# Designs tried in a protein design run: peptides against a protein of PDB entry 7PB4. Part 236

Target 1, 105 residues: chain A of PDB entry 7PB4
Amino acid sequence: KMLNIKEYKEKLLSTLGEFLEDHFPLPDRSVKKKKKNIQESSVNLITLHEMLEILINRLFDVPHDPYVKISDSFWPPYVELLLRNGIALRHPEDPTRIRLEAFHQ
Target 2, 218 residues: chain B of PDB entry 7PB4
Amino acid sequence: DALQMAVGYFEKGPIKASQNKDKTLEKHLKTVENVAWKNGLASEEIDILLNIALSGKFGNAVNTRILKCMIPATVISEDSVVKAVSWLCVGKCSGSTKVLFYRWLVAMFDFIDRKEQINLLYGFFFASLQDDALCPYVCHLLYLLTKKENVKPFRVRKLLDLQAKMGMQPHLQALLSLYKFFAPALISVSLPVRKKIYFKNSENLWKTALLAVKQRNR

## One batch from the design tools (peptide; made by RFdiffusion4, then SolubleMPNN)

Design b2_p19_4_s1 (from b2_p19_4, 9 letters changed)
Fold by OpenDDE base, seed 3:
Structure b2_p19_4_s1 (fold): chain B 105 residues (1-105), chain C 218 residues (1-218), chain A 19 residues (1-19)
Amino acid sequence: as target 1 above (105 residues)
Amino acid sequence: as target 2 above (218 residues)
Amino acid sequence: MAEQLLRLMVEELVVLEAE
């Protein structure tokens, strides 16, 4: 039973990774529109896969405080995507914190 | 050839300048229909046309006709099915198109080359059980897809709740019986022993075409 | 595109992680 669950989980993770790359890729940095004044905050955006991994890990590692602080590495459209689809929830008192929905509860 | 021209028309879309857009559309649609029912379509042609039928590029009537002629010569690519399901998520297709798609998917299930990616969409199909119009066909699809690993306590609860709502439907009972087979400890309810699993409309719209495909591939 | 599918995949993953 455990082996089948692990294998299924690994397969699902792999498929999710491929799915995210295909349907929700990061915007290509190549559209450097040279507008001078926007400080090139050289913040490396993380993939949606990495974002979900962080959120899932936090949900299970710290179940009493499952919220993750939104960093500059979080691409705002991804945050919005997760929120509007009910995958993530915003903290009721702190809009800078989000959690994964506890689907197992 | 005439089929390539027809597929190319649907892929590229109508050229604005043609005064007789409807006649041209009908001509190409008939070409696809004739080839599909006579010989079946290549996997590549199904890939293109199935995507078009679900993308909302054309009207519902055209999409319905395209979807009805998605008959394989040999196989359907799993990737084509995955792409098609992705279009269902976008919500640009009509309810009738969704029903037809699930009917098609059940009818053509044996002709899909691989099932690995489709099996990963199990949760998506399971969620569609809540749609009363889709439920019979989704139950049939899930009956074909369900593995032991898919049988979870929360899904059992959802199926039992659905049964409480809609009654002991044959298609739902068939799926529950399969769940009980894989995980008897999760289903405490005595299911009536039905001698024969019955899904509504086991006779699909493609019965004659599928017989022809099977005869050609022997 | 496929936003609903994303939710379902994540839901399944969370359920599996809890098991």
Scores: peptide ipSAE 0.581, ipTM 0.646, DockQ to the pose 0.573; fails the geometry check
Fold by OpenDDE base, seed 5:
Structure b2_p19_4_s1 (fold): chain B 105 residues (1-105), chain C 218 residues (1-218), chain A 19 residues (1-19)
Amino acid sequence: as target 1 above (105 residues)
Amino acid sequence: as target 2 above (218 residues)
Amino acid sequence: MAEQLLRLMVEELVVLEAE
């Protein structure tokens, strides 16, 4: 029973990864419009997959405070995507923190 | 050939601003229809045309006609179905197109080459139970897809709530019976022992074509 | 965008992780 659940979970994760790459890729770095002077703080944006992983892990690792602080590595459109679809919730008192929806509850 | 030209037209769109766009469209649509009903379509042709039908590239009438002729020669690729479901999520297709798609999916279920990825979409299909127009067909699809691992307490609750709202619908009872079979401890309610599982005959639109496909593949 | 599909996949993952 447990083995089947693990295998199913692994398959689902793999499918999700492929799905995210196909439908929600990060914007191509190539549209560097030459706007001059702003220090390209080379903030490496994380993938939506990585973002979801962080949120899922936080939900289960720290269930009493499942909120993750939005970093500069979080692509704003991904945050908006998760919020508008009810996948994530914004902290009521701190707009810089989001949590994954507790679907298991 | 004429079919390749027709598929190419739907894929790439009209090349020339021909004055008679509608006549050209109708010609190509008839070509696809004729081949599909006579011989079936190759998996690659279904992949292209199914996605087009659900993408909202064309009007509802055209999309409906395309979906009605998504008849396989041999098999339908699971990937095509997954892509199609992704288009349903985008919401560019009409409610009638969604219903037709689910009817098609149930009717063509045995011709889909693999079910592994479709099974991963179980949650999506389950969420569609809330749509009254889709519910009968989704129940049938879920009846075909449901594995023991899919039967969860929250889904049981949702089904019971849906039953409370909609009443004891035959298609819902069939699905609940299957759930009770897999997880009897989760369903305390006595379900009427139905001798026959009854679903709406989704295959009626394709019955003749499906018989022909089965005969050719024997 | 297959946004509804994303939600459902995540929902399923969360449910599976809780088990």
Scores: peptide ipSAE 0.561, ipTM 0.662, DockQ to the pose 0.613; fails the geometry check
Fold by OpenDDE base, seed 2:
Structure b2_p19_4_s1 (fold): chain B 105 residues (1-105), chain C 218 residues (1-218), chain A 19 residues (1-19)
Amino acid sequence: as target 1 above (105 residues)
Amino acid sequence: as target 2 above (218 residues)
Amino acid sequence: MAEQLLRLMVEELVVLEAE
């Protein structure tokens, strides 16, 4: 029973990864080359997969404070995507913090 | 050939702003329909056309006609189905198109080459049970997909709630019976022992075509 | 939208992680 759940979870994670790459890729760095003046904020944007992993891990690792601080590595459109779809919730008092929805409670 | 030209038309869109756009569209649509019903379509053709039908690129009438002729010559790629499901989430297709898709998916289920990725979409299909128009067909699909690992307490609760709302429907009873088979401890309710599982005959639209496909592939 | 599927996949993952 446990093995089947683990295997299913692993397969789901793999499928999610592929799905995210196909439907929610990071914007190609190639298009930004032409406009000179935008300070190349050297901030390495994380993938939506990595963002979700962080949020899921925080939800289970620290259930009493499941909020993650939005860093510069969080691509704003991904944050908006998660919020508008009810996947994530913004902290009521701190708009810079988001949590994953507790779908299991 | 005529089919490749037709598929290419739907994929690339109308090249020329010709006044006869509608006639050209109808010609190509008829070509696809004729080949699909006579011989079936290749997996690659289904991949392209199924994606187009659900993308909202064309009007509902065209999309419906395309979906109705998604008849395989041999197999349907699982990837095509996964892509199609992703389009259902985009909400650009009509409710009737969604119903038709689920009917198609049930009818063509045995012709899908693999089920691994489709099984991972179990949660998505399960959520679609809340749509009254989809519910009968989704129950049938879930009946085909459900494994022991999918039978969870929260899903049981949702099914029981749905039963409380809609009453004991034959399709819902079939799914609940399957759930009880896999996890008898989760379903305390005595389900009537129905000897015959009854689903709406989703295959009726393609019955003749499917028989022909099965005969050609024997 | 792909967005609805994303929610459902995440929901399933969270449920599985809780188990």
Scores: peptide ipSAE 0.563, ipTM 0.659, DockQ to the pose 0.573; fails the geometry check
Fold by OpenDDE base, seed 4:
Structure b2_p19_4_s1 (fold): chain B 105 residues (1-105), chain C 218 residues (1-218), chain A 19 residues (1-19)
Amino acid sequence: as target 1 above (105 residues)
Amino acid sequence: as target 2 above (218 residues)
Amino acid sequence: MAEQLLRLMVEELVVLEAE
């Protein structure tokens, strides 16, 4: 039973990864919006897969405070995507923190 | 090849310069229809056309006709089905197209090359049970897909709630019976032992074509 | 559609992780 669940989970993760690459790729780095002065801190945007991994891990690792701080590596459209689809929730008092929806509850 | 030209037309879209766009579209659609019903389509052709039918690139009438012609020569790629399901989520297709897709999926289920990825979409299909128009066909699909690992307490609750709402529908009863088979401890309710599982004959639309496919692949 | 599928996949993943 456990082996089947693990295998299923691995397959699901693989499928999710492929799905995210196909449908929600990161924007091409080429859109240099010439905003003037702010240092091009080449903030390496994380993939939506990595973002979800962080959120899932936090949900299970710290169930009493499952919120993740939105970093500069979080592409804003991904954050919005997760929020509008009810996959993630904003912290009621801190808009810079989001949590994964506790679907298992 | 006339079929390649037709598929290419649907893939690339109507070339702006054609004065008689509707006649050209109809010509290519008839070409696809003729080949599909006569010989079936290659997996690659199904991949392209199925995607087009569900993408909302064309009108509902065209999409419906394309989808009705998604008859394999040999196999359907699982990837094509996964991609198609992704289009269902985008919501650009009509309710009737969704129903037709699930009917198609059930009818063509045995011709799909693999089921591993489709099984991962179990939760998606299960969520579609709430749609009254889809429910009979989704139950049939889930009946084909359900493994012991899919039978979870929350899904049992949802099915029982759905039964409470919709009554004892034959398709729902069939799925519940399968759930009880895999996890008898989760279903305390005495289900009437229906000896015959009755799903709507989703195959009726493709019955002749499916027989022809089976005959060619023997 | 892709967004709805994403939700469902994540939901399933979370449910599996809880098991």
Scores: peptide ipSAE 0.558, ipTM 0.667, DockQ to the pose 0.581; fails the geometry check

Design b2_p19_4_s2 (from b2_p19_4, 8 letters changed)
Fold by OpenDDE base, seed 5:
Structure b2_p19_4_s2 (fold): chain B 105 residues (1-105), chain C 218 residues (1-218), chain A 19 residues (1-19)
Amino acid sequence: as target 1 above (105 residues)
Amino acid sequence: as target 2 above (218 residues)
Amino acid sequence: MAEQLLRLMVEELVILEAE
């Protein structure tokens, strides 16, 4: 039963991924913003799909500490999007940690 | 091709320089309408025009006319439907356009190529039950979409609450009967055995067109 | 533009996973 739920979740996430690619794509790297000397921190940004997968997995895998630390791979606009829409919540004591909303509760 | 020019006009928007914008708009609308009702539209044309109709790019009258002619030649892409629903969330379309969209979605349901992504929108459609104008059409849509996995205790409660508020509506009874079929333990209330499931959408605006599409695809 | 839809899709996914 648990294995089937995981597989089903993955399938649903995959379907969601297509939606996310269409509506919430990462900014094209191709905007040659002029080389101002800000160290292009070559941080590979993750997709919103990957971000949601991490958050959902954490919610169910570690229900007593469902918070994920915001890494440099988290595109700030995505974090803001999730928070603004009530999909995610910030940790009350640590603003660098976010959790998925427990919609099942 | 006249249709390609018409679709291109709606996609790119009115070229500022046209002195007779309204006549040009009407010409292109008539072109789309004529082709759609005679032959149906390709999935790509529906994708473009459906998004335009719901984006708020044009006025309500134009959007309504475009939406009324979203008749497929063969299939409608699921992606087009998902995009359309996304526009409903933005709220740039009128209430009448929303109603028309749900009517269209029910009417065209069998022509949508896939249902996987649409099934993920179940919660969105279910939330729209709270809109009195949408409720009959949403119930019909949910009747078509509902799987056993969608029948949850909280949804049962919401439907019963809605029934308490609105009374025993035929469309709500139809949906509740389906819920009871999938999850009899969740619905203790004796539902009247209605022999006929009645959804008001029997007068499909597209009935004649859909019959023609089915005949061509046979 | 699809922010509300995103929420609802995620909500559905979470509800389904909780089973």
Scores: peptide ipSAE 0.577, ipTM 0.659, DockQ to the pose 0.479; fails the geometry check
Fold by OpenDDE base, seed 2:
Structure b2_p19_4_s2 (fold): chain B 105 residues (1-105), chain C 218 residues (1-218), chain A 19 residues (1-19)
Amino acid sequence: as target 1 above (105 residues)
Amino acid sequence: as target 2 above (218 residues)
Amino acid sequence: MAEQLLRLMVEELVILEAE
């Protein structure tokens, strides 16, 4: 039973990943080449799928401190997207930390 | 091919500022309609046209006609359905278009190649139960989609609240009966034993076309 | 918008994870 739930969750995450790739892809690296002044921050941006995975995992792994620190790998438009849609919440005292909304509570 | 030209017109828009834009649009729309009802459309054509119908690129009349001719030759891509549902969230389509879409989705459900992503949209469909115009069709869709894992206490509460508001509707009763089957402990209310499940969309607009599709694909 | 759908999908995932 537990294995089936885990497999089901993994499948759901995978399916969400495909959805996110279609609707919320990272900006093509090719477009960044022409504007000279954008500091090539060598930081590998994570996908929205990976970001959500981190947030979901943190919510359940550390329920007493469900906040994730925004790293340079977090594409700012994704952070904004999650916040404006009420998917994530900013920490009241630390704007560099966000949590997933506890929809189950 | 006339169909390719028609699909291309809807996808790319009119290439030339033709003085007779409306006549050209009507010509292409009729081409799509004729092919769709006669032979069905390829999955790629449905992907393009379904997206257009829900994007708000054209007027409601055109969108409605496009949706009515979203008849598959063989299969519908799940991705096309997911994209379509995403457009429902944008609110650029009319209420009538939403109703038609759900009717279409129920009618075409068996022709959708996969259900994995659609199952993830369960919560979205469930939220649409609050729309009185959508409720009958959404109940039917949910009846097709519902798994044991979807039957949650909060959804049971919402369904019971909806029942309290609108009364014991046949479509709602069908869904509640399914919920009770999966999770009898969550539904203490005695549901009348219905011998026949009834949904409003049991006879859909596409019945004749779907029969023809099934006959061709046998 | 796709954004509203995203919220609903995430909500569903969180609800499923809580079980």
Scores: peptide ipSAE 0.569, ipTM 0.669, DockQ to the pose 0.492; fails the geometry check
Fold by OpenDDE base, seed 1:
Structure b2_p19_4_s2 (fold): chain B 105 residues (1-105), chain C 218 residues (1-218), chain A 19 residues (1-19)
Amino acid sequence: as target 1 above (105 residues)
Amino acid sequence: as target 2 above (218 residues)
Amino acid sequence: MAEQLLRLMVEELVILEAE
């Protein structure tokens, strides 16, 4: 039983990865630098896959404080996507923190 | 050939210059329909046309006609089905198109080349049980897909709740019976021993076409 | 965008992680 669950989980993770690449890719950085002087903070955006991994890990590693602080590496449209679909929840007192929904409870 | 021209028309969209857009559309639809019912379509043609039917590129009447002629010559690619399911999530297709898609998916299930990725969509299909129009067909699909690993306590609860709401529907009973077979400890309720599982198979729009496909592939 | 499918896949993954 446990082996089948592990295999199923691995397959699901693989499929999720492919799905995210196909449907929710990071925006092409090739948007032409119009020269406005805004300091190009070279913020490395993480993939939606990486974001979900962080959120899932936090949910299980620290169940009493499952919130993750939103960093500059979090692409704002991804944060909005997770929130509007009920995949993530914003902290009630700190809008800079989000958690994964506890679907297992 | 005429089929390639028709598929190309649907893929690329109407070329701007055609004065009689509706006549051209009808011509290409009839071409696809004629070939599909006579010979079936290649997997590549199904891949293109199935995505078009669910993308919302054309009106509901056109999408319905395309979907009705998604008859394979040999096989349907699993990838085409996965892409099709993704379009259902976008919400650009009508409720009637969704129903037709699930009917199609059940009817064509044996002609899909692989099931590994489709099985990973189990949770998506299970969530669609809440739609009253989809429920009978989704139950049939889940009956075909369900493995022991899919039978979880929370899904059992959801099925029992659905039964409490809708009554003892034959399609729900079939699925619950399968769940009890895989996990008897999760279902304490005595289910009637039905000797025959009855899904609404009587109205298979593709019955004649499927017989022809099976005869050609022998 | 297949946003509903994303939710369902994540839901299933979380359930599996809890087992």
Scores: peptide ipSAE 0.590, ipTM 0.653, DockQ to the pose 0.582
Fold by OpenDDE base, seed 4:
Structure b2_p19_4_s2 (fold): chain B 105 residues (1-105), chain C 218 residues (1-218), chain A 19 residues (1-19)
Amino acid sequence: as target 1 above (105 residues)
Amino acid sequence: as target 2 above (218 residues)
Amino acid sequence: MAEQLLRLMVEELVILEAE
């Protein structure tokens, strides 16, 4: 039973990864909008897959404080995507923190 | 060939310059229909056309006709089905198109090359049970897909709630009976032992075509 | 386009992780 669940989970993760790559790829780095003065902090944006992994892990690792701080690596459209679809919730008092929806409760 | 031109037309969209867009569309649609019903379509052609039918690129009438002719020559790629399901979630297709898709999926289930990824979509299909129009066909699909690992307490609760709402529908009873078979401890309610599982004959639309496909692949 | 599917996939993953 456990092996089947693990295998199923692994397959689902793989399918999700492929799905995210196909439908929600990161924008091509090439849109250097020349904004003048702001140091191009080459903030390496994380994939939506990585973002979800962080959120899922936090939900289970720290269930009493399942919120993740939005870093500069979080592409704002991904954050918005998760929020508008009810996948993530914004912290009521701190807009810089989001949590994954606790679908298992 | 004429089929490649037709598929290419649907893929690339109508070329702006053709004065008679509707006649061209109809010509290509008839080409696809004729080939599909006569010989079936290659997996690659189904991949392209199924995606188009569900993307909302064309009107509902065209999408319906395309979807009705998604008849395989040999196999349907599982990837095509996964892509199709993704389009269903986008909401650009009509309710009637969704119903037709689930009917198609049930009818063509045996022609799908693999089931691993489709099985991973179990939760998506299960969520569609709440749609009254989809429910009979989704129950049939889930009946084909359900494994012991899919039978979870929360899904049992949802099915029982749905039964309470909709009554003892034959398709829902069939699915519940399967759930009880896999997990008797999760279903305390006495289900009437129905000897015959009755699903709506989703195959009726493609019955002749499916017979022809089976005959060609023998 | 695929946003509802994403939700359902994540939901399933969370449910599986809780098991």
Scores: peptide ipSAE 0.571, ipTM 0.665, DockQ to the pose 0.581; fails the geometry check

